# Peptides against a protein of PDB entry 5HDT: the designs that were tried, part 66

Target 1, 163 residues: chain A of PDB entry 5HDT
Amino acid sequence: MVVKTFMDMDQDSEEEKELYLNLALHLASDFFLKHPDKDVRLLVACCLADIFRIYAPEAPYTSPDKLKDIFMFITRQLKGLEDTKSPQFNRYFYLLENIAWVKSYNICFELEDSNEIFTQLYRTLFSVINNGHNQKVHMHMVDLMSSIICEGDTVSQELLDTV
Target 2, 163 residues: chain A of PDB entry 5HDT as posed
Amino acid sequence: MVVKTFMDMDQDSEEEKELYLNLALHLASDFFLKHPDKDVRLLVACCLADIFRIYAPEAPHTSPDKLKDIFMFITRQLKGLEDTKSPQFNRYFYLLENIAWVKSYNICFELEDSNEIFTQLYRTLFSVINNGHNQKVHMHMVDLMSSIICEGDTVSQELLDTV

## One batch from the design tools (peptide; made by RFdiffusion4, then SolubleMPNN)

Design b2_p17_4_s2 (from b2_p17_4, 12 letters changed)
Fold by OpenDDE base, seed 1:
Formats: structure tokens, C-alpha cells, sequence
Structure b2_p17_4_s2 (fold): chain B 163 residues (1-163), chain A 17 residues (1-17)
């Protein structure tokens, strides 16, 4: 239900954005970010990605620490892209496509720990990318990484070492 | 894309001003 709601919502739905603000905040709670069920965590990640899409270029999360937690969480979920035959792969694809198209990680440029977040993202993507992925998956991964490098003023040495 | 979203948001802001 939650996934369906956010997936169908667009940026122009101001009334709905206000209505679901509390839900958006709750989805970023430790209860969901540290949920023991892997499938639940994936659903949460997709919802969070949709939230960033809907509220872009703003974010309903005002705490830098919370934003860091969210993007670290999303990054961890991307590990699921490694199994292309998983029944949940389509949802992992959705997550990747969303964050790549929206460029949601661009919000992280304002965070003190942006380099850490980007480094972990790159490490994760390089760890899961393989020839079993179709062209679109590869393109989204490349687009995501390239966009961050191009839009950042500087790239840390640690990030360069990861590439 | 992010750039498109930025433009759209700015247009909405200007329209409401």
C-alpha cells in the first residue's frame, strides 16, 4: 500500500505531499532502517527513493545525520542487484533507476560526510556490477557514478582509488 | 532528472509569486 501510494504520486501533488509528510518521516526511523526482514528493507528503500523524487529538490528530512543514515541505508540495499534472477530484482532495478534518474544523492553534497557516502556507493556498485546485467542496468550505474563526479567540485582521493 | 526537477520547482515558485 505504501509503495503504491508513493509510486503513483507526483511532484505537483502539494496536498498529498503534505498529507504523507508524517509517513515519510516515519519511514526513515530506525524501526524501518534496521528492520530484520530484507524484503521490508527493500520496500522501505524504494519508498524513500520515491520520497526524494516527490519532494525534490528539497527533502522532508532536515537532520544531516538522518540524511546520512538514509543514503547509507539505500546504498546497502543496492547490494541486492547482484542476483539478477531474484524475484525481487525488478524492485532493485526500480530503486537503481529512480535514484539514477532523480540524482537523489546530489542532496548529499551538503553533508559533511558526503565523501564517505559517495565512496561507499561506488564500492557497492563496483562490487555488484557484472556482465549478467542488461544494458539499462549498466547505464544507470554509470549515470549515477558519472553524475556525482561531474557535479562535485572535487573528488576525494579515496573515491578516486575506488574508481 | 535533477535539473529538470529544479526547473519545474522554480517555475512553480514563480507562478505562485
Amino acid sequence: as target 1 above (163 residues)
Amino acid sequence: SWEELLKKREEKRLAKA
Scores: peptide ipSAE 0.053, ipTM 0.596, DockQ to the pose 0.046
Fold by OpenDDE base, seed 3:
Structure b2_p17_4_s2 (fold): chain B 163 residues (1-163), chain A 17 residues (1-17)
Amino acid sequence: as target 1 above (163 residues)
Amino acid sequence: SWEELLKKREEKRLAKA
């Protein structure tokens, strides 16, 4: 129910944004980010991606450390893209499509550890890319990586080595 | 896209002002 609510929510619905603000904050708690169930973590990641879409450009998460934790968490979930035959692949695809289209990782440019976040993202994407992925998956992966390179002021040597 | 989201937000704020 929560997942469906955020997926269908319009970015222009200010009343709903206010109503679900507390829920959005709770979804970023350690309870959900460190949940033992892999499927639950995927659903949490999708909800977080939708939250970034809905609340853009101002994320409801004000702590830089919390934002870092969230994006590192989302990055870890993208590992699930490796198995195209998984019953959960469509949700992983949704996650990828969302973060690529929204450019939600652009929030990370304001973080001190932005290069670490981007490096982990690139490493993760390159580790899961395979010939089983269709053109749309490849397109979203390229769009996500290209957007960060084009909009970043500085790129660390470690990130360059990853590319 | 991020740019489109920003534009829509600004337009909405201006309309309410």
Scores: peptide ipSAE 0.062, ipTM 0.600, DockQ to the pose 0.048
Fold by OpenDDE base, seed 2:
Formats: structure tokens, C-alpha cells, sequence
Structure b2_p17_4_s2 (fold): chain B 163 residues (1-163), chain A 17 residues (1-17)
């Protein structure tokens, strides 16, 4: 499984990073981002999160448009956090924990449409937050949102209104 | 964290220099 490969890889594995670079690029293709199966999209999101962790502070995706598509895609997958009883919740939790710890969205500050990405992220998180989430989930959500506010030098009014 | 990842990457870079 591709997921296991990236999960076990760290940023010091330079040889492996080079070996799997093409796979990382392929995972960001429309074939995967627009895959009809929701579970496949979740797995892709987890892989992408791992890729950002492994290649931090850079990303193998050089196109700003592609980066935007990826983060908008990841944001959409976070909607799955709403149901804590879902069989896939553990993977959604992994996705949240990863992007919160890595601060993956920080790469978006270099994008022209960063405010749009952050706004959609905040709206999504606030839409899924509920009393069924344990303290760890809440902590990761807060960490994810606060890191963007604290690291950003410019925040749109729309983003501030969503907070 | 992002900062930790940056630190590790920088340390690796310096070690190779």
C-alpha cells in the first residue's frame, strides 16, 4: 500500500524521497483528486499529508495551481471528521493530526489564493466540530487554525470573520 | 512541528556542507 510507504518515511530518507518523487507527483493528479470513491480520496489525502511532511519545508509540487487544488482537496476531506462513529474516522484523525503537527498549510502563504484556502479550511473545521470529538481532536483543530493566524502577516477580513 | 522539521532539514544541510 502506498499509504504505508509514505507513513514510514521521514525527511532524512533522501534516496527514498527521490525514488518516490514521481509517485508523489502522480498522487496529486486529477485521477486521484477527483476519484469517485470517497475512501480512495481519503487515502490520497493522507498520502499527500505525508508527502508534505516528508518534503517539508518544500513540496514536490511546483505549480501554484496544483498546490491550491491539493489543499482545497485536503480541506474537503476533513468534512469526514464530523462522524466519530465512522469506520474511517481513524484515518480522518490521522489526516488532521498530521496537517496540524506539520503545519502543512503554511506553504500556502506563498500562494496568491492563500486567503481563500484558509477561509475554506476554517469554514470546514467549524462545520464539523461537535461535542462528540474528544479533547485531542479539538486540540488539533485549534492548533491548525491558530498556527495559520499566528504565522500569517496578512489575514483577510473574510478569514477573520470565520474565526 | 513545522519548526522542528525546518530545524532537522537545516541540520542535515549543514552536516553535508
Amino acid sequence: as target 1 above (163 residues)
Amino acid sequence: SWEELLKKREEKRLAKA
Scores: peptide ipSAE 0.051, ipTM 0.598, DockQ to the pose 0.049
Fold by OpenDDE base, seed 5:
Structure b2_p17_4_s2 (fold): chain B 163 residues (1-163), chain A 17 residues (1-17)
Amino acid sequence: as target 1 above (163 residues)
Amino acid sequence: SWEELLKKREEKRLAKA
């Protein structure tokens, strides 16, 4: 039900955004980010992606540390893109498509550890990219990486080595 | 996208002013 709620929510529904603010905050708790079930973590990641979509260009999370934790968490979930035959692949695809289209990671430019977040993202994407992925998956991966490079004023040597 | 939503937000703010 929680997944359906955020998935169907309109970005311009200010009243609904206010109503579900507490739920959005709760989904970013350690209880969910460190949940032992892999499928639950994937669902949480999708919900968080939807939250960023709904609240963009802002986020309900005011703590820089919390934002870092969330994006590092989402990045870890993207490892699931490696197995294209997984029954959960469609949800991993949804996650990738969402964050690429919204450009959710762009909020990280305001964080002190943005370079670390982007580096981990690139390493993760390059680790899972394979010839078995269809054109749409490749497109979203490229869009995600390109948007970060284009918005960044400088590119660290570490990031250059990763690319 | 994030950028488009930023522009939209600014437009809404200006409309209310």
Scores: peptide ipSAE 0.070, ipTM 0.604, DockQ to the pose 0.043

Design b2_p17_4_s3 (from b2_p17_4, 10 letters changed)
Fold by OpenDDE base, seed 4:
Structure b2_p17_4_s3 (fold): chain B 163 residues (1-163), chain A 17 residues (1-17)
Amino acid sequence: as target 1 above (163 residues)
Amino acid sequence: SWEELLEKRRKKLEEKE
């Protein structure tokens, strides 16, 4: 399983990173990002999150357009956090926890559309947050949003209006 | 576990600082 492979990979293992580079690139293809199955898209998002963790602070994706597509894709998957009783909730939790800890979205500061990406992220998080979420979920959501504010030199008015 | 993975990441980041 691709998820397990990337989860077990060590960030300091350059040999393994090189070995699975092509696989990492293929996971960002339209075939996976636009897959019709919701569960498959969630798995892809988790794999992408692990890839960002492993390659941090860099990423194997060099195209600005591709990076934008990936983070917009991950943002859309976070909508699944709304249903705390879903059988897939633990995987959504993993996705949230991972991207919050790694600060994966910080790579978006290099993109001209960073404000759009962050705005969509904040809107999504505020739309799914509810009283059914435990303290850990809330903490990761706050950490994710705070990391972007703290690392960013400037925040667009649109983003401020969203918060 | 997810927590173990995060802990490993934490340690690596601290070592780089």
Scores: peptide ipSAE 0.020, ipTM 0.609, DockQ to the pose 0.173
Fold by OpenDDE base, seed 2:
Structure b2_p17_4_s3 (fold): chain B 163 residues (1-163), chain A 17 residues (1-17)
Amino acid sequence: as target 1 above (163 residues)
Amino acid sequence: SWEELLEKRRKKLEEKE
């Protein structure tokens, strides 16, 4: 229900955005980010990605620490892309496609720990990329990484070493 | 894209003013 709600919501639906703001905030709580069920965490990640899409270029999360936690959480979920035969692969694909198209991680440029977030993202993507992925998956991964490099004002040496 | 989303939000904010 929650997943479907956010998936169907668009950026221009201001009334719905206001209505579900509290839900969006609760989805970023430790309760959901540290949920013991892997499938639940994936669904949470997809919802969070949709929230970033809906509220772009802003985010309903005001705490820099919370934003960092969210993107680190999303990054961890991307590990699931490694198994192309998983029943949940389509949801992992959705997550990747969404964050790549929206350029959701660009919000992280406002964070002090942006380089850490990007480094973890790149490491994760490089660890899961394989020949079993189709062209679309590869394209989204490249788009996601290149957009950060192209739009970033500063790139740390650690990030450069990761690439 | 991010640019498209930015433009949409800009327009929406202008309409509210």
Scores: peptide ipSAE 0.029, ipTM 0.575, DockQ to the pose 0.047
Fold by OpenDDE base, seed 3:
Structure b2_p17_4_s3 (fold): chain B 163 residues (1-163), chain A 17 residues (1-17)
Amino acid sequence: as target 1 above (163 residues)
Amino acid sequence: SWEELLEKRRKKLEEKE
């Protein structure tokens, strides 16, 4: 229900955004980010992606450390894209499509550790990309990576070497 | 897209002012 609620919500729903603010904050807690169930972590990642979409260009998470933790968490979930035959692949696809379209990682440019986040993202994407992925998956991966490079004023040599 | 989201938020803020 929570997942569906966020999926159907848009950024114009101000009353609902205020109502679900506490839920958004709780979803970023260590309890959920470090949950032992892999499927739960995937659902949390999808919800977080929707939260960034709904609250864009701002985020309800004001702590730079918390934002870093969230995006490192989302990045780790993207590893699940490798198995195209998994029953959960459609949710991994949703996660990828969402963050690529919204450009959610763009908020990381304000973080001191942005290069670390982007480097880890690129390494993860290149580790899971394979010929079994359809054109849409490949396009979203490319869109996600190219958007960060194009909008970033400075890119580390380490990141460039990863690409 | 991010740009579209930014523009929508900007317009919404202007309407409230």
Scores: peptide ipSAE 0.021, ipTM 0.552, DockQ to the pose 0.047
Fold by OpenDDE base, seed 1:
Structure b2_p17_4_s3 (fold): chain B 163 residues (1-163), chain A 17 residues (1-17)
Amino acid sequence: as target 1 above (163 residues)
Amino acid sequence: SWEELLEKRRKKLEEKE
């Protein structure tokens, strides 16, 4: 479906990017972000992560409020990393790997509420990290957090207290 | 990485102009 389509898409196909622009915009609607099914929300998060990968370093979303909603939404989905034995763990891993490698959250530096977003991200990651996670999961979590700290000009005291 | 993506995008934009 949509997940498979975006997973197979890359940055080099400008024609496809234009074709799926409307779909990308619709995936950020409240209908999907507030969908009652947890598995659907995970799929939506993976699609959104792929969208950020494909359109990087830009994003097709023009509203700062919408971008905030999206990253807060993605952050909430990362809670699913807590159970390594879940049938959906592979998708949670994909989500983490993607956003860590792409550094998708870096676009949030342009948002006024960036500190709130990063704080929630760090709290979530620290709440789910455990010794049951393999080295790759740990590396992605560390890469994600370190990149934000290193590339940010300033880090709030609240964020420092979280670390 | 983000840096690589930035560079790739930069090159594409230069080629279009």
Scores: peptide ipSAE 0.021, ipTM 0.552, DockQ to the pose 0.046

Design b2_p17_4_s4 (from b2_p17_4, 10 letters changed)
Fold by OpenDDE base, seed 5:
Structure b2_p17_4_s4 (fold): chain B 163 residues (1-163), chain A 17 residues (1-17)
Amino acid sequence: as target 1 above (163 residues)
Amino acid sequence: SFEELLEKREKERLEKE
């Protein structure tokens, strides 16, 4: 399975990164980002998160528009964190843990629409946070938001209002 | 493996709730 392939890859393996570059690019296509099945979209998001982890600090995607689409897509998937009793919750947790630890959203600072991406991320996280989440979930959410604020030289008022 | 990771996270989630 594609998911297992990327999860098993080492970040320092240049040979493997080159080999699977085409697959990484293909996973970011509209076919996968706009897939009608919710579970498929979650798997795609996890794969994309793994791709960012493997290729960090450089993304294999060169188009700013594509990067924006990917991060907006990942942000939408994080809505699934709201239901802690969902059968797919562990995959949502994996997604959150990955992007928080890797600081994947830091790539967005070079994008013109970075503020829009971060605002949507914060709104999404605050909308799903509840007392049913354990300490690790809360920690990853806080780490993700704090990292972006701390690395940003200028925080817009809109972003501050969201926090 | 991915399955092992999910099982580990599920266990941790149940222990902390």
Scores: peptide ipSAE 0.024, ipTM 0.564, DockQ to the pose 0.088
Fold by OpenDDE base, seed 2:
Structure b2_p17_4_s4 (fold): chain B 163 residues (1-163), chain A 17 residues (1-17)
Amino acid sequence: as target 1 above (163 residues)
Amino acid sequence: SFEELLEKREKERLEKE
């Protein structure tokens, strides 16, 4: 191991933070969000969920359009919860558990298109929820939807009709 | 995951010291 001075450690730490931030931003690029492989997209979604967890309650993404793209992307991945027998189901479960516990979608309240995002989320969850899911999956789905309703002060009629 | 990637990078950095 190389002995580093305090100054060297601080410099290396800042460089790593910059690299990590750059990686976080890069994961939200169209290259990953529009990747043709669904397994890659799932992995990207899990990484993005982890980023939101790590940076909670804030996010390293400052663009409202990019945030919308990310959450619409994550929402689309949740469709994979429909097949409980899939080898990737555990990863879909992780995605659901993470975003539900962290309340990642709550950052969307700052977005102009929050109602659109939440509507798509609810429609997706209702489309995949079934009696084949165990109690934990049901709990996370309910927690995710309930948290948004409880924390939100204004909800569109369209969203209310979806619920 | 992103967290796993960070942990791997941190481990590699520490091993090089």
Scores: peptide ipSAE 0.032, ipTM 0.525, DockQ to the pose 0.060; fails the geometry check
Fold by OpenDDE base, seed 3:
Structure b2_p17_4_s4 (fold): chain B 163 residues (1-163), chain A 17 residues (1-17)
Amino acid sequence: as target 1 above (163 residues)
Amino acid sequence: SFEELLEKREKERLEKE
């Protein structure tokens, strides 16, 4: 129910956005980000991606440390893209498609630790990319990586070495 | 197909929520 609510929420509905703001903030708590169940963590990541989509271009999270934690968390979930036959692959695909289309990671450019976040993202994506992925998955991965490079004013040598 | 599988799984998920 909660997941469906976020997925179907209209970006132009300020009243609905305000109603679920507290829930959005709660999803970023350590309770959810460090949940012991892998499937729960994936679901949380999808919800967080939906939140970024709904509240774009501004995230409801104001703390730089919290934003870093969220994107590092999302990045860790992307490791699940490696197994295309996983029962949860559809949710991993949803996560990838969402963050690629919304360009959610663009918020990280304003963070002090943006380089760390992008480096981990690229390392993760390159570690899971394989020939078993269909064309759509490949396109989303490429779109996500290329967008960050093109929109960044400067690219660190460490990030370049990762690519 | 792979796409059909994803659509089926998503449909089933949404129906249960």
Scores: peptide ipSAE 0.022, ipTM 0.550, DockQ to the pose 0.076
Fold by OpenDDE base, seed 1:
Structure b2_p17_4_s4 (fold): chain B 163 residues (1-163), chain A 17 residues (1-17)
Amino acid sequence: as target 1 above (163 residues)
Amino acid sequence: SFEELLEKREKERLEKE
């Protein structure tokens, strides 16, 4: 239900953005990020992606540590893209499409641990990408990685080694 | 098609919720 709410939310509605700010903050708590249910974690990731979409170009999160936790969490969820036959694949696709289109990870450039985040993202994407994926999936993966490289001022050697 | 599959899955998900 929360996912549906955020999916339908307009970026230009300041009233709605303020209304759901507390929910956005709560979704980033350890309770959700470390939830034992894989499906719940996926839903949380989708909600977080929607939050970044809605609040773009700024995030409602002020803590660099929290932002790092969120993006590391989202990155871990992207592992689910490997199984295209999974009942949850549509949500994994949604997650990928969203973060690629919004360029959500670009907010990480302001973080001290940006290189770590991007490295883990690239490793994850390359670990799950396969020829069985639809061209659109490939496109989103490439768009996501290319955008980060093109807009980044510096690319660590570790990141380059993952490419 | 793949897109049709995604739409079908999404529809089924929404109907169950």
Scores: peptide ipSAE 0.026, ipTM 0.570, DockQ to the pose 0.066; fails the geometry check

Design b2_p17_5_s1 (from b2_p17_5, 11 letters changed)
Fold by OpenDDE base, seed 4:
Structure b2_p17_5_s1 (fold): chain B 163 residues (1-163), chain A 17 residues (1-17)
Amino acid sequence: as target 1 above (163 residues)
Amino acid sequence: MEKELYKERRKEYYDIF
């Protein structure tokens, strides 16, 4: 239910953005980010992805540490793309397509630990990419990685070693 | 952003949630 709430929300709906702001903040709590259930974490990640879409180009999260935690969390969820036969694969695909289309990780350029976040993202994507993925999955992975390279002012040596 | 196109695209995922 919560996933569909944010999925249906438009970026221009200021009243709804205000109404669900507290829910958006609550979803980024440690309770959800560290939830023991893998499927719950995936749903949370999908919600967070849509939250970034809705509030773009800004984020409703004001703490740099919280933003880092969220993106590291989302990055960890992308590991689920590895198993193309998983019953949850389409939700992982939704997550990937969303963050690639929205360019959500561009917010990370404002963070001191941006290089760490991008490095972990690239490592994760390269660790899960395989020949079992269709071309759409590959396209979104490439779009996500290339957008960061194109938008970034500098790329660390660590990130270069990862690519 | 092609917001209108992606809005329709998101509706294709309704069945998985």
Scores: peptide ipSAE 0.493, ipTM 0.919, DockQ to the pose 0.837; fails the geometry check
Fold by OpenDDE base, seed 3:
Structure b2_p17_5_s1 (fold): chain B 163 residues (1-163), chain A 17 residues (1-17)
Amino acid sequence: as target 1 above (163 residues)
Amino acid sequence: MEKELYKERRKEYYDIF
């Protein structure tokens, strides 16, 4: 499975990073980002999260528009965290833990529409957070949001209003 | 978290996928 391939890959695996670069680019295509199956979209999001980990500090995606699409896509997948009893919840948890640890969204500071991306992320997280989530879920959500606030020079009033 | 610790953590998810 493609997701396991990227999960096993380390940042220092230069030969493998070169080998799977085209696959990483292909996974960000509209075919996958707009795939009709929600389970496929979740798997794609998990792969993309690991791709950001592997190719850090720079994403293999050079287009600012593509990067925006990817992060808006990942943000939409985080809505799946709302149902703690879902069979797919552990995969949503993987996605959350990964992007929180890697600080993937911090690459968005270089994008013109960074404020829009961060605003949508915060709105999404606050829309799904509930008392059914364990402490680790809450911790990752806080870590994700705090990293953006701490590393950002300026945060818009709209973003502050969501916190 | 150290990279090695997170690598070990990722292995815990292997059976989820």
Scores: peptide ipSAE 0.495, ipTM 0.919, DockQ to the pose 0.814
Fold by OpenDDE base, seed 1:
Structure b2_p17_5_s1 (fold): chain B 163 residues (1-163), chain A 17 residues (1-17)
Amino acid sequence: as target 1 above (163 residues)
Amino acid sequence: MEKELYKERRKEYYDIF
């Protein structure tokens, strides 16, 4: 499946990066971002996370508005972390671990609406985090948030109040 | 985490997709 294709792809796979570029762009379309099936949206989010990994430190998406849509979309998917007993939890965990390791959200610093994106991310993470999550989940959440705080020159007071 | 370590880590998820 498409998810496994991107999972297997490395950052130095230049020919594959070119070959699958159109697919990467297509996966960011409204058809997928607004897909009615939550399982499909999760798979799309995992693909997008790996796309950011593969093309790092850049992104194949040229539109700031599209980048905002993607990160707001990924943020919404992270709500699925709330149910650790869900059959899909490991996929949500994959998403979290990936974006934390890649530091995907750091691309948002170049966006005009970065503070909105970061605020929504932090709000979402704190809405789902609970004592039922193991240390690995907590670690990835902290790594994700800390990366943004440490790398950002400025963050909104609202974001700071959330932390 | 190193890139090679994460490559190995990703393989652990292969069966969930």
Scores: peptide ipSAE 0.505, ipTM 0.920, DockQ to the pose 0.805
Fold by OpenDDE base, seed 2:
Structure b2_p17_5_s1 (fold): chain B 163 residues (1-163), chain A 17 residues (1-17)
Amino acid sequence: as target 1 above (163 residues)
Amino acid sequence: MEKELYKERRKEYYDIF
């Protein structure tokens, strides 16, 4: 499975990074980002999260519009964290832990629409946070939000109102 | 967390996928 391919890949795997670059680019196509199957979209999001890990601190996606689409897409998938009893919850947790640890969203600071992306992220996280989440889930959510606040040069008023 | 530690952490998720 494609998810496991990227999970097994390290940042220093230069030959593999080159080999799977086209696959990484293909996974960001509208075909996958707009796939009708919710479970497929989750798997795509997990792949994209690992792609950001592998290619950090850069992203293989050169289009600002594409990067925006990807992060808006990942943000939408995080809504799945709301149901802690879902069979897919552990995959949503993987997605959360990954993007929090990698600080993937920090790439968005270079984007013109960074504030929109961060605003949607915070709104989504606040909407899904509940008492059913264990301490680790809360920790990753806090880490993700805090890193953006601490490392960002400027934050829009809309984002401040969301926080 | 160090990269090596997270690599070990990722292995814990392998059966989930």
Scores: peptide ipSAE 0.500, ipTM 0.920, DockQ to the pose 0.849

